# Peptides against a protein of PDB entry 3OGK: the designs that were tried, part 196

Target 1, 307 residues: chain A of PDB entry 3OGK
Amino acid sequence: ATPDRLSRRFPNLRSLKLKGKPRAAMFNLIPENWGGYVTPWVTEISNNLRQLKSVHFRRMIVSDLDLDRLAKARADDLETLKLDKCSGFTTDGLLSIVTHCRKIKTLLMEESSFSEKDGKWLHELAQHNTSLEVLNFYMTEFAKISPKDLETIARNCRSLVSVKVGDFEILELVGFFKAAANLEEFCGGSLNEDIGMPEKYMNLVFPRKLCRLGLSYMGPNEMPILFPFAAQIRKLDLLYALLETEDHCTLIQKCPNLEVLETRNVIGDRGLEVLAQYCKQLKRLRIERGADEQGMEDEEGLVSQRG

## One batch from the design tools (peptide; made by RFdiffusion4, then SolubleMPNN)

Design b1_p26_7_s1 (from b1_p26_7, 14 letters changed)
Fold by OpenDDE base, seed 4:
Structure b1_p26_7_s1 (fold): chain B 307 residues (1-307), chain A 26 residues (1-26)
Amino acid sequence: as target 1 above (307 residues)
Amino acid sequence: SERKELGKRLDKLAREAEIEEARRRA
């Protein structure tokens, strides 16, 4: 569909999801005319889609100008922006979004590639937003943002329930976790082993409602930090955990309410047996291949148990 | 630990590279 056809057909559209060319999708299914650029769509949004409050771009090329136009056109009416696996923008574009869309509830840049100029966008978000519910820049590389701004966001946004971040040192997020009283989901961070301080994370206090978790680089020495609340865990992302088969078994046994597990093939048959035995509420299981097996074709085995 | 951190970074880079290649082919 062309942008103009969309607006004519759905002038009261509230939510738009655009998918760019899938990596694996056959070249021929996406009309050539939008080239993966959001520009024509942003133009149409700005001119004709006045009820649009949710925008999701997936695998699109997004410029700072596109973001600026979108921000100014929708302003406080924009509730959701998802830049999912997008590229072409800088942190200036993000700054424009958070400056103009002060009531944004969901901001996602997961797996997006961008040029980082500064950390001002997160600072601006921290200074002016009180509506944020979901913040997700998981699998991104920000080096210039401050964990203190994340803490400020947690203090100011009482409805903040899901936060996914890049490789922040987890200890730098202590203040964030203390402030994020309603946080249910956290992914990312970085657990860094210190041979001289094996217990450096043991005093880490997580939000009381935390039930969806994916800590990057969590090894068997850090895993015990989850044990006090393992029974309330509903989702685990172990794709970037440093757990062996036995570690998986240990953790899974402590998570009887687990509904979603994402992990690597290191879980093995034994881990799957333990999972079946202890996790009767399991709804979704994702097993990816480990780095050592990447030479074989990525069979994304999504085992959806159709109940 | 270093190897596994490298794995995550490599996965990120691979994903980024695939996105860039997909864009160059478009």
Scores: peptide ipSAE 0.132, ipTM 0.753, DockQ to the pose 0.152; fails the geometry check
Fold by OpenDDE base, seed 3:
Structure b1_p26_7_s1 (fold): chain B 307 residues (1-307), chain A 26 residues (1-26)
Amino acid sequence: as target 1 above (307 residues)
Amino acid sequence: SERKELGKRLDKLAREAEIEEARRRA
C-alpha cells in the first residue's frame, strides 16, 4: 500500500510494519529507487497517523532526519520502534528517539548498520526511561556505549524482560544482571576464553527468571554456567556458540523444557536425535549453515537438508 | 577474536541469503 492509501483506510492505525526488499547487500545491486526509504512513510505518520504507537522498519533506509521527525511527531506516544536490519542512520538518530520518546517500551536495532558517533543515546535512555520492556541491539557494533548505562536501565525499568546486546564482555554485565530482576531473555555478549582462568565465568549470576538465552562465543568450558538453570531454559540461541556436536548433546539433555532452539549444522544428526529424545516441548527448530562449517570436512556435523 | 567476529558476520550473511531465497520461492 502507499502511505496515502494506508492513512485513508486506517486513520487510527496503531501498529505499522514496513518491509523493504531483501538487500542484495553483497552486490551493490540495490537500485536507489527500490522504495526502501522510510521518508515518505515517516511523513505520512507525522501528518496523518496520530494514533500510531508501534513502528517496525525491516530492511529499510532510515536517515537521522527520518528518526528525528518520527520522534517529534509521536513523542511519548511511541511505544515501539524496531529498526530491523535497517541502515542509513547514526547514533544521533537514536538519540533523538530516546530524547523525545521517553515512554518507549521496545527499542530494537537488531542487525542494523549505522555510524556510531557516541554512546549518548544509551545514556539518555538510562537517565529518563522507566518504561522499557525490550531492548535489542543484537548483532550490532556499538563500541562507545557503556555497560553502566545498561545497568541503570535495568535498575530503572522494572518491566525490562528482554535484552539483546552486541559484544559486551559478559563480566562487564554483572551489575546489569543483578539489577535486571525480571529479565527473561538475554542474548549476545561476549564470552572470552582465558586459559589462565578457566573458571572466569563460573560465578556469573543470571536473573532468576531467565529462560531465553543466547550467549555469543560460549564454548564447552563456559557452557556449565547454564547447568544450574538449564531445566528452566525454554529458548536457546546457539547460532554464535562455539559448541561442537557433543557439546550440543550435553546441553540439550539438560534442557528438558526447551521450546525453541536456534543452532547451526554442527548439531548434526546425533544432536537432533538427542533433541528429539530429551526435548519433548520443542516447538521450533532453526538450523543455519555456519560459515565455519563450510570449511570443515567433518561429516559428523552435517545436518542433511531434508528437502 | 577476529575469526569469531568474522564467523558471526558470515553467519549473518548466510541467514540473510536464506531469507532472500525463501522470499524468491514464495
Scores: peptide ipSAE 0.037, ipTM 0.556, DockQ to the pose 0.223
Fold by OpenDDE base, seed 2:
Structure b1_p26_7_s1 (fold): chain B 307 residues (1-307), chain A 26 residues (1-26)
Amino acid sequence: as target 1 above (307 residues)
Amino acid sequence: SERKELGKRLDKLAREAEIEEARRRA
C-alpha cells in the first residue's frame, strides 16, 4: 500500500505498523524512495493522519529529520513509538521525540542501530514525562545515558510496568528498582561475577510486582536472588543467562506459575522434562541455538528431536 | 568473559556483519 492510499482509506487511523524488508535486502534492493524509508509515511502521517496515536516501524530506515517531523506533527497525541530493529537515526532524533511528545506511554527502540551523541534524550524524558508505561531499549548500546535518569523516570511515572535496558551494571539500578514500585517486567542489565564477593548481588531488592524477568549474564551464583519471588514469576528470558542444564532444572522447579520461557538448547531434554513436570501453566516455549553447539553432538545440554 | 561476548555481542555483531557484508556487495 502507498501512504496516500492509506490515508484516503483510513483517515481516522489510530495505529500504524510498518514492516520493512530484512536489513540485508534494504541496502541492496530497496530503492531510496520507497519500501525501507519511513520518510514518505511520516510525511503522510504529518499531513493527513491526525488521529494517529501509535506508530510502529519494524526494520525501517528512520532519520533524525523523520523523527523530528513525527514528533512535531503528533506532539502530545503520540502515545506509542516503536523503533523495532530500525536504523539511520541518532540520539538527537530521540531527543526530539521526548521533547515534543511529553505524554508518550510506550517508547521502544529494541535492537535498533543508531549513533549515540549524548544521553540528553533520557534526561529530558526523566524531567518531563509522567505518563510512561513501557520503556524498551533492550539489545542496544548506550554508553552515555545515566542510571539516575532511569531512577527519576521510575519515581515520576507511576504507571511504569515494563522496562528493558542494555548492559547496565545491576548494582547501578538499585535506586531504579526501589523507585519502580509498579514494575512487572524487567529485562537486561549486566551481572558481573566477582570471585572475591560471591554475595555481591544477594541484597538486591526487586520490585514487589515483578513477574516477567530476563537478567543478562545471570549465573548459578546469582540465580538464588530470584528464589524469594520465583513462585511469582510468569515469564523468564534466559537467552543471555549463563545457566547450565542443572541450573535450569533448579530454577524451573521453583517457578510453578511459569507461562513463558525463552532459553537455549542448554536446557536439554532433562530440563524439558522438569519443565513439563513442574510448570503446568506453560503457554509458550522458545528454544534458541547456543553458540557452542557447532561442535559436539553428544553433550547432555542438547534438546533431542524427541524433546 | 568469552560467553558474555558470545551472547549479546555475537547476535548483534552477526547482524551488523550481515549488514556490512550487504553494504560491501552493494
Scores: peptide ipSAE 0.061, ipTM 0.659, DockQ to the pose 0.194; fails the geometry check
Fold by OpenDDE base, seed 5:
Structure b1_p26_7_s1 (fold): chain B 307 residues (1-307), chain A 26 residues (1-26)
Amino acid sequence: as target 1 above (307 residues)
Amino acid sequence: SERKELGKRLDKLAREAEIEEARRRA
């Protein structure tokens, strides 16, 4: 499909999702520039798609100029922007989006690659947005953003229900969790082991409505922080948890209302048996091979073909 | 810190490879 054909056919389009590069481009099998630039689409959006509220770019090349043009063209009419596995932009592009699109409800840049210049984009979002419902920069590398800005967003955005972040120390997010009263989903953060303080996370208070969760680097020592609300958990992302097979069994037994589980092969056949026994409402299971498992010969940590 | 970040990156790459293989088989 070409941008011009789309606008002519659907001048009143409210939602656009573009998928650019095949995954094979990541393996140098396809040139990086193949069909991946959003520029022609942003031009068409700016000129002809005046009712567009939702934009989703997946695996596309997005420049700061593209983001700036999109931001200015849609302004407060833009409700959703998803930069899903995109590349080619900097935090200046993000700053333009949040500066001009002050009523944005969903902002996603999950697994996008970008150059980080500063944390101003998150600060600007915190200072001016009250509409945000979903914020997702999961699996990104931001080093210059402030947890305090995330707390401010939670305080100001009463409809905030889903937040996925990078490697913030979870203790720095205490203020965020206290402010995010309606939060239902949280993924990311960083749980860091401290041999001298094994219980340093036990006083962590989560939002009362939290039911979809994925804490990065959660080990067996930190896992008990979930137990008070494990019965209300509906989705777990354990892909980046540091749990062994037995730890999976322990946690799964405490989550009888689990509907979605994402984990690594470390769950093993034993974990799958426990899952089948205790999680009768399970709708989706995703098991991936972890990098840590490529060297483990231990049969107990592998899901067999029977699973 | 670096080891954990490296682990996440490696897991991401592994996931991407598996999904690509699954797409080739489909």
Scores: peptide ipSAE 0.037, ipTM 0.552, DockQ to the pose 0.273

Design b1_p26_7_s3 (from b1_p26_7, 12 letters changed)
Fold by OpenDDE base, seed 4:
Parts: structure tokens; sequence; C-alpha cells
Structure b1_p26_7_s3 (fold): chain B 307 residues (1-307), chain A 26 residues (1-26)
């Protein structure tokens, strides 16, 4: 549909989701321009879609100018912005969004590619937002943002229920976890094994309501951190965990209320058997092939067709 | 660099898991 046709048909549209590049196309194989530009849509939103509260761009090219225009046009009426696998913007665009849209509830930039200029956008969000429910910059590379700003967000946003982050050292998030009293979902971070300090992470205190979890780089030595609340875990993201098959079996056995599992083929047939035995409430299973296994077409994936 | 190292570690773990599972089937 064209933007102009959409506005004419649905002048009271509250939610818009635009999809650019198809799923199957690896980012590197698709010309950068193929995803489509959001510019014409942002223009239409600004001019004609005055009730729009939720915007979801998936695999689109989004410029800082587009974000600035959107931010100014919707201001505090914008409740949701999802830049899902988008590209073409910098942190200046994010700064514009959080500066003008002070009542934003959902901010997502998962798997988006951007130029990082500074951490001001997260600081501005921390200073002025009290409405945030979902913050997601999972699988992004922010090096200039502060864990302290994330802690401030947790203190100020009492409805904050889901936070997904990039490669923050998990120990830097201790203050965040203490502040995020209503947090139900956390994904990301970085667990860094220290051979000299095997108990480095044992004293991590997670939010009491945490039930959806995905810790990046979690190995078998860090996995025991989950055991005290494993029975309350409903969703696990193990895509970036450093767990072997046996580690998967150990963890799964401790999660009888697991509803959603996302993992890699390393779970194996054995892990699937254990999953079937212990996780009777399982609703969704996602098994991804490792990055290198996409090239190994024909080798019998350890997950047999019988599973 | 860190993402590449992570990828390598994950691949190594996957490989080890495969080898261990193969040994158990054997």
Amino acid sequence: as target 1 above (307 residues)
Amino acid sequence: SERRELGRRLEELARRAEEEEARRRA
C-alpha cells in the first residue's frame, strides 16, 4: 500500500507496521536500499495520521531526519516506536525521539544498525521518561551508553517490565536489577568468565518477578545463578548462551514451567527428550542453526526428524 | 572482535556438543 492510500482509508489509524526486506535475505546479500525508505511514510504520518500512537518499522532505512520529523509530529502521542532491524540512523535520531516523545512506552531498536555518536539518548530518556514499559536494544552495539542511565530508567519507570540490552557487563547492571522491581523480562548483557573468580556472578540479585530471561555468554559456571528461580522461568533465550547439550539438559530439568525456549541446535536430540519430559507447559520451541552451520547444508543436524 | 570471538566460542561449543552426543550414540 502507498502512504497516501493508507491515510485516506484509515485516517484514525493508531498502529502502523511497515516491513521492508524479506526474512530470508541475509543483510549482506540485499542491497542496502532494498528495504525501502521510511521517509514517505513519515511524511504521511506527520501530515495525515494524527492519531497514530504506534509505529513499527521492520528492515527499513530510517534516517535521523525521519526520526526527527516523526518525533516532532507525534511528540507525547507516540507510545511505541520499534526500529526492528532498521538502518541508516545515528544516536542523534534516537535522541530526537526521546527528547520529543517523553511519554513513549515502548522503544525498540533490536538488531538495528546505526552510527553511535554518544550516549545522550539514553541519558535523556532516563532524565525525562516515567512511562517506559519496554526498552529493547537487543543485538545492538552501544558502547557509549551508561548502565547508570538504565538504573535511573528503572527507578523512574515503575511500569518497566521488559528490558533487552546489548553487551553490558552484567555486574554493571546490579543497580539496574535492584531498581527494576517490576521487571519480568531481561535479555542480553555479557557474562565474562573469570577463571580466577568462579563466583564472580553468584551474588547477582535478579528482580523477583523475572520469568523471561536470556543472558548472553552464560556458560555452565554461570548457569547456577538461575537455579534459585528456575521454577518461575517461563521463557529462556539461550541463543547466545555458551551451554553444551548436557548443560541444556541440566537447566531444562530445573525449569518445569518453561513455556518458550529459544536455543541453538546444540540442544540436540537428548536436550529435546529432556525438554519433552520435564517441560509439559512448553508452547513454543525455536531452534536456530549456528552461524557456521548455515554453510553445512547436508550434515544431519543433531536434531533428528524424530524429535 | 568480541562478536567474532563469541561466534567462535559458540561454534566450538556446538562442535563439542555434537562430538559428545555422537560418542553417546556410539
Scores: peptide ipSAE 0.006, ipTM 0.324, DockQ to the pose 0.061; fails the geometry check
Fold by OpenDDE base, seed 2:
Structure b1_p26_7_s3 (fold): chain B 307 residues (1-307), chain A 26 residues (1-26)
Amino acid sequence: as target 1 above (307 residues)
Amino acid sequence: SERRELGRRLEELARRAEEEEARRRA
């Protein structure tokens, strides 16, 4: 659909989801500049879609100017912005969004590529927002943002229920977890094994309502930190965990209320058997092919047609 | 070792949590 056609047909549109480039564009088969600029849509939003509260751009090219225009056009009426696998913007564009859209409830940049100039956008969000429910910059590389700002957000945003982050050292998020009393979902971080300090993470206290979890680089030594609340876990993201088949079996047995599991083929048929035995509430299972397929000749780590 | 004791404590907490959740469902 064209922006103009959409606005004429739906002048009172509250939610817009745009899907840009097909998956094939990720393989450089389609030029990055082919279709998927948000500019004409932002222009139409600014002019004609005055009731729009939710914007979701998926695989779009988004400039800082586009974000600035969108921010100014919607201001405090913008409740949701999702930049899902988008590119072309910098943290200046994010700063504009959080500066002008002070009542934003959902801010997502998951898997987006951008130029990071500074951490001001997160600081501004921390200082002025009290409405945030979902913050997601999972699978992004922010090096200039402060975990202290994340803690401030948790303290100020009482409705904060889902946070997904990049490669923050998990110990830097202790203050965040303490402040995030209503947090139900957390993904990301970085668990860094220290052979000299095997108990490095054992004092990590998670929010009491946490039930959807995905810790990056979680190995078998760190896995026990989940055991106190494993029974309340409903979703596990193990895609970036460093767990072997046996570790999967151990964890799964402790999660009888698991509804969603996302993992790699390392779970194997054995892990699937354990899952079937212990997780009777399972609704969704996602198994991705891991990079490990290149090296492990051993059948035990592979999901067969029988599993 | 302190690690084994911590592991056992964590397992015990997990067991208690499971039992409490089972009681809430019954």
Scores: peptide ipSAE 0.000, ipTM 0.291, DockQ to the pose 0.018
Fold by OpenDDE base, seed 3:
Structure b1_p26_7_s3 (fold): chain B 307 residues (1-307), chain A 26 residues (1-26)
Amino acid sequence: as target 1 above (307 residues)
Amino acid sequence: SERRELGRRLEELARRAEEEEARRRA
């Protein structure tokens, strides 16, 4: 569909999701007029889609100018922005979004590639937003943002229920977890094993409602931090965990209410047997091949149990 | 095809596990 056709058909459109071509196609000289650029859509949004509250760009090229135009065009009417696997912007574009869209509820940059200039966008979000429900920059490389701003967001945004982050040291997020009283989902962070301090993470206090979890680099030594609340876990993201087959079995046995599991092929047939035995509420299973199996096509074996 | 096959395998494993648990409780 073209932007102009969409606006003519749906002048009262509230939600827009655009999907670009697969990233592999981005390595080819993408003509400027390629359907992968959001610019024509942002122009149409600005001019004709005045009721638009939710924007989801997937695998698209997004410039700072596009973000600035979108931000100014929607302002406080923008409730959701998802830059899903997008590229072409910097943190200046994000700054424009959070500066102008102060009532944004969902901000996602998961797996997006960008140039990081500073951490001002997260600071601005922390200073002015009280509406945020979902913050997701999972699988991104932010090095200049402050965990203190994340804590401030948690304190100010009472409806904050889902946060996914990059490689923050988990201990730097203690203040965030204490503030995020309504948090149900957390993914990311970094668990760093310290041979000299085996109990480094044992005193971590998670939000009481936490039931969807994916801790990056969680090994068997850190896994016990989940045991006190494993029975309330409904979703596990183990894609970036450092768990072997037996570790998977141990954890799965403690999660009888597990509904969604995302993991690697390391779970093996044994892990699947244990999963079937102990996780009777399982609705979705995603098994990815580990990075070391470079050669075989990412057959995302999405097993949806249609119960 | 593979998605359906893995689903069937999981259902079969779950069924077997339930039967084994029922046998242990009996």
Scores: peptide ipSAE 0.000, ipTM 0.321, DockQ to the pose 0.018
Fold by OpenDDE base, seed 1:
Order: structure tokens, then C-alpha cells, then sequence
Structure b1_p26_7_s3 (fold): chain B 307 residues (1-307), chain A 26 residues (1-26)
């Protein structure tokens, strides 16, 4: 359906999800000639979809102008914006969103590609938002944002339950974790091994309700930081962990309430056996092939096609 | 369907792991 057809059919639409490369079942809904640009949709939202609260763009081209138009059109009525694997915008577009949509509850830029001009968008969000529940810029690179703004967000947004970040040094997030009393999910950060300080992260205090976790670059030396609360972990993202097969086995055995695991092929058949043995509540398993696994000739570290 | 199949596979793997542990203890 064209945006015009959608607005005519659903003038009271509250949630819109667009995919630039729709699955075959959605080809009838999105014209092929739209090239994945959100502009026509933003125009339609601005003009005709006045009740829209939730917008999810997946694999779309989004400009700063599109974001600015969307922000101004929806303002405090926008509760959710997800830029999932989008491209074409800068941090100025994000700034417009957080400036105009001060009651936004979910802001996601996961795996989006953008030009970073400054960290003002996160600062503005920290200064003015008290409604945020989900913040996700996982798999993005921000060099100009401040961990202090993230701490401020945690302090001001009492309903903040899920935060996924880029490569912040985890020790810079100590203040954030202390402030984020209701946080249930955290992904990202950066664990940097220091041979001279093997216990660098051992005193890290996580939010008490944390049960969904994915620490980037977590190796076997850092893994013990999870052990005090491993029994309450329900979701693990190990895609960017530096764990071998045996490390996976060790961690999995400590997570009897695990419901979701995302990991790489390094888990191996042995890790899958351990998972099956200890994680009886498992609902979802995602195994990806890592680029680093192309060099490991040892069959023992690979999930067999029979698994 | 996929979730049920995953569950079945995991149960089978657990069974095999338990049998292997039992063999190592015997």
C-alpha cells in the first residue's frame, strides 16, 4: 500500500513499521519504487497520521530533514522511534527528535549508520526527558557522547528498563549503573583486559533487576563478574563476547533460568549439550557464524550441521 | 514450529549429555 492508501484506510493508525527490504509477504504493502526512503512516509505521517505514536523504520534511508519533520509533526505524541539498521542521517537529526519529542519512551538506533557531529542529542535527552524506558544505540559508534549524560538519563528516567550502548568503557558507566535502579537489560559497553589489573572489573556493581545482558568483549577473566547474579539472568547476548567453548559451558551452567541465548558458533556441540542440560527454560537460541571462526580448523569448537 | 523443534533438539542434546555423564561416573 502507498502511504496515501494507508492513511485513508487507517487514519487512526498508532503504530507504523516500515521495512526497506520487505519480506515477500509485504511486497504488496510497500511499492518497490520507493527505494527505501522514509520521506514519503514522513510526509504522510505529518499530514494525515496524527495519532501515530510509534514509528519503526528498518533498513530505510532517513535524512535529518525527515527526522526533523517527524519530530515536529508528532512532538510529545511520539512515544517510540526505532531507526533499525537505517542510514542517511546525522546526530543533528537525533537532536531534533529528542528536542521536540520530550516524552519519547523508546529511542532506538541499533545498527544504524550515521555521521556523528557532536554529543548534543544525548545531552538534550538527559536534560529534558523523564519518560524514557528504552534507549538503544547498540552496534553504533559514538565518540562524542558523554557517559555522564547516560547517568543523568538513568537518574531522571525512573522507568528506564533497557539500555543498549556502543563501546563505552564499562568503568565509565559505574555512575549509570548506580542510578539505573530499575534497569533490567543492558547490552554493549567495552571490557578492556588489563594484564596488570586482572581484577579491574570485579568490583563492578550492576543494577539489582538486571536479567538481560550482553557485555561486549567480555573474556573469561571478566566473565566471573556475572556469577553473583547468573541465576537471575534470562537473556545473554554473547555475540561480541570473547568466550571459547569451555567458557560458554562454564557460564551456561551458572544460568539455569536462561530463556534467550545469542552467541557464535564457538559454543560448539559441547556448549549446546551443556545448554540443553542446564537451561530448561530456554525459549530462543541464535547462533551466528563469526568471521574469526574461519581460521579455527579445530572441529571441536564448531556447531555441527546435525546440532 | 521452530520453537518446538528447538525444544526437541535441546531435549535430545540434554539426554545425550546426561547419558555421557552417567557413563563417565560408572
Amino acid sequence: as target 1 above (307 residues)
Amino acid sequence: SERRELGRRLEELARRAEEEEARRRA
Scores: peptide ipSAE 0.005, ipTM 0.332, DockQ to the pose 0.020

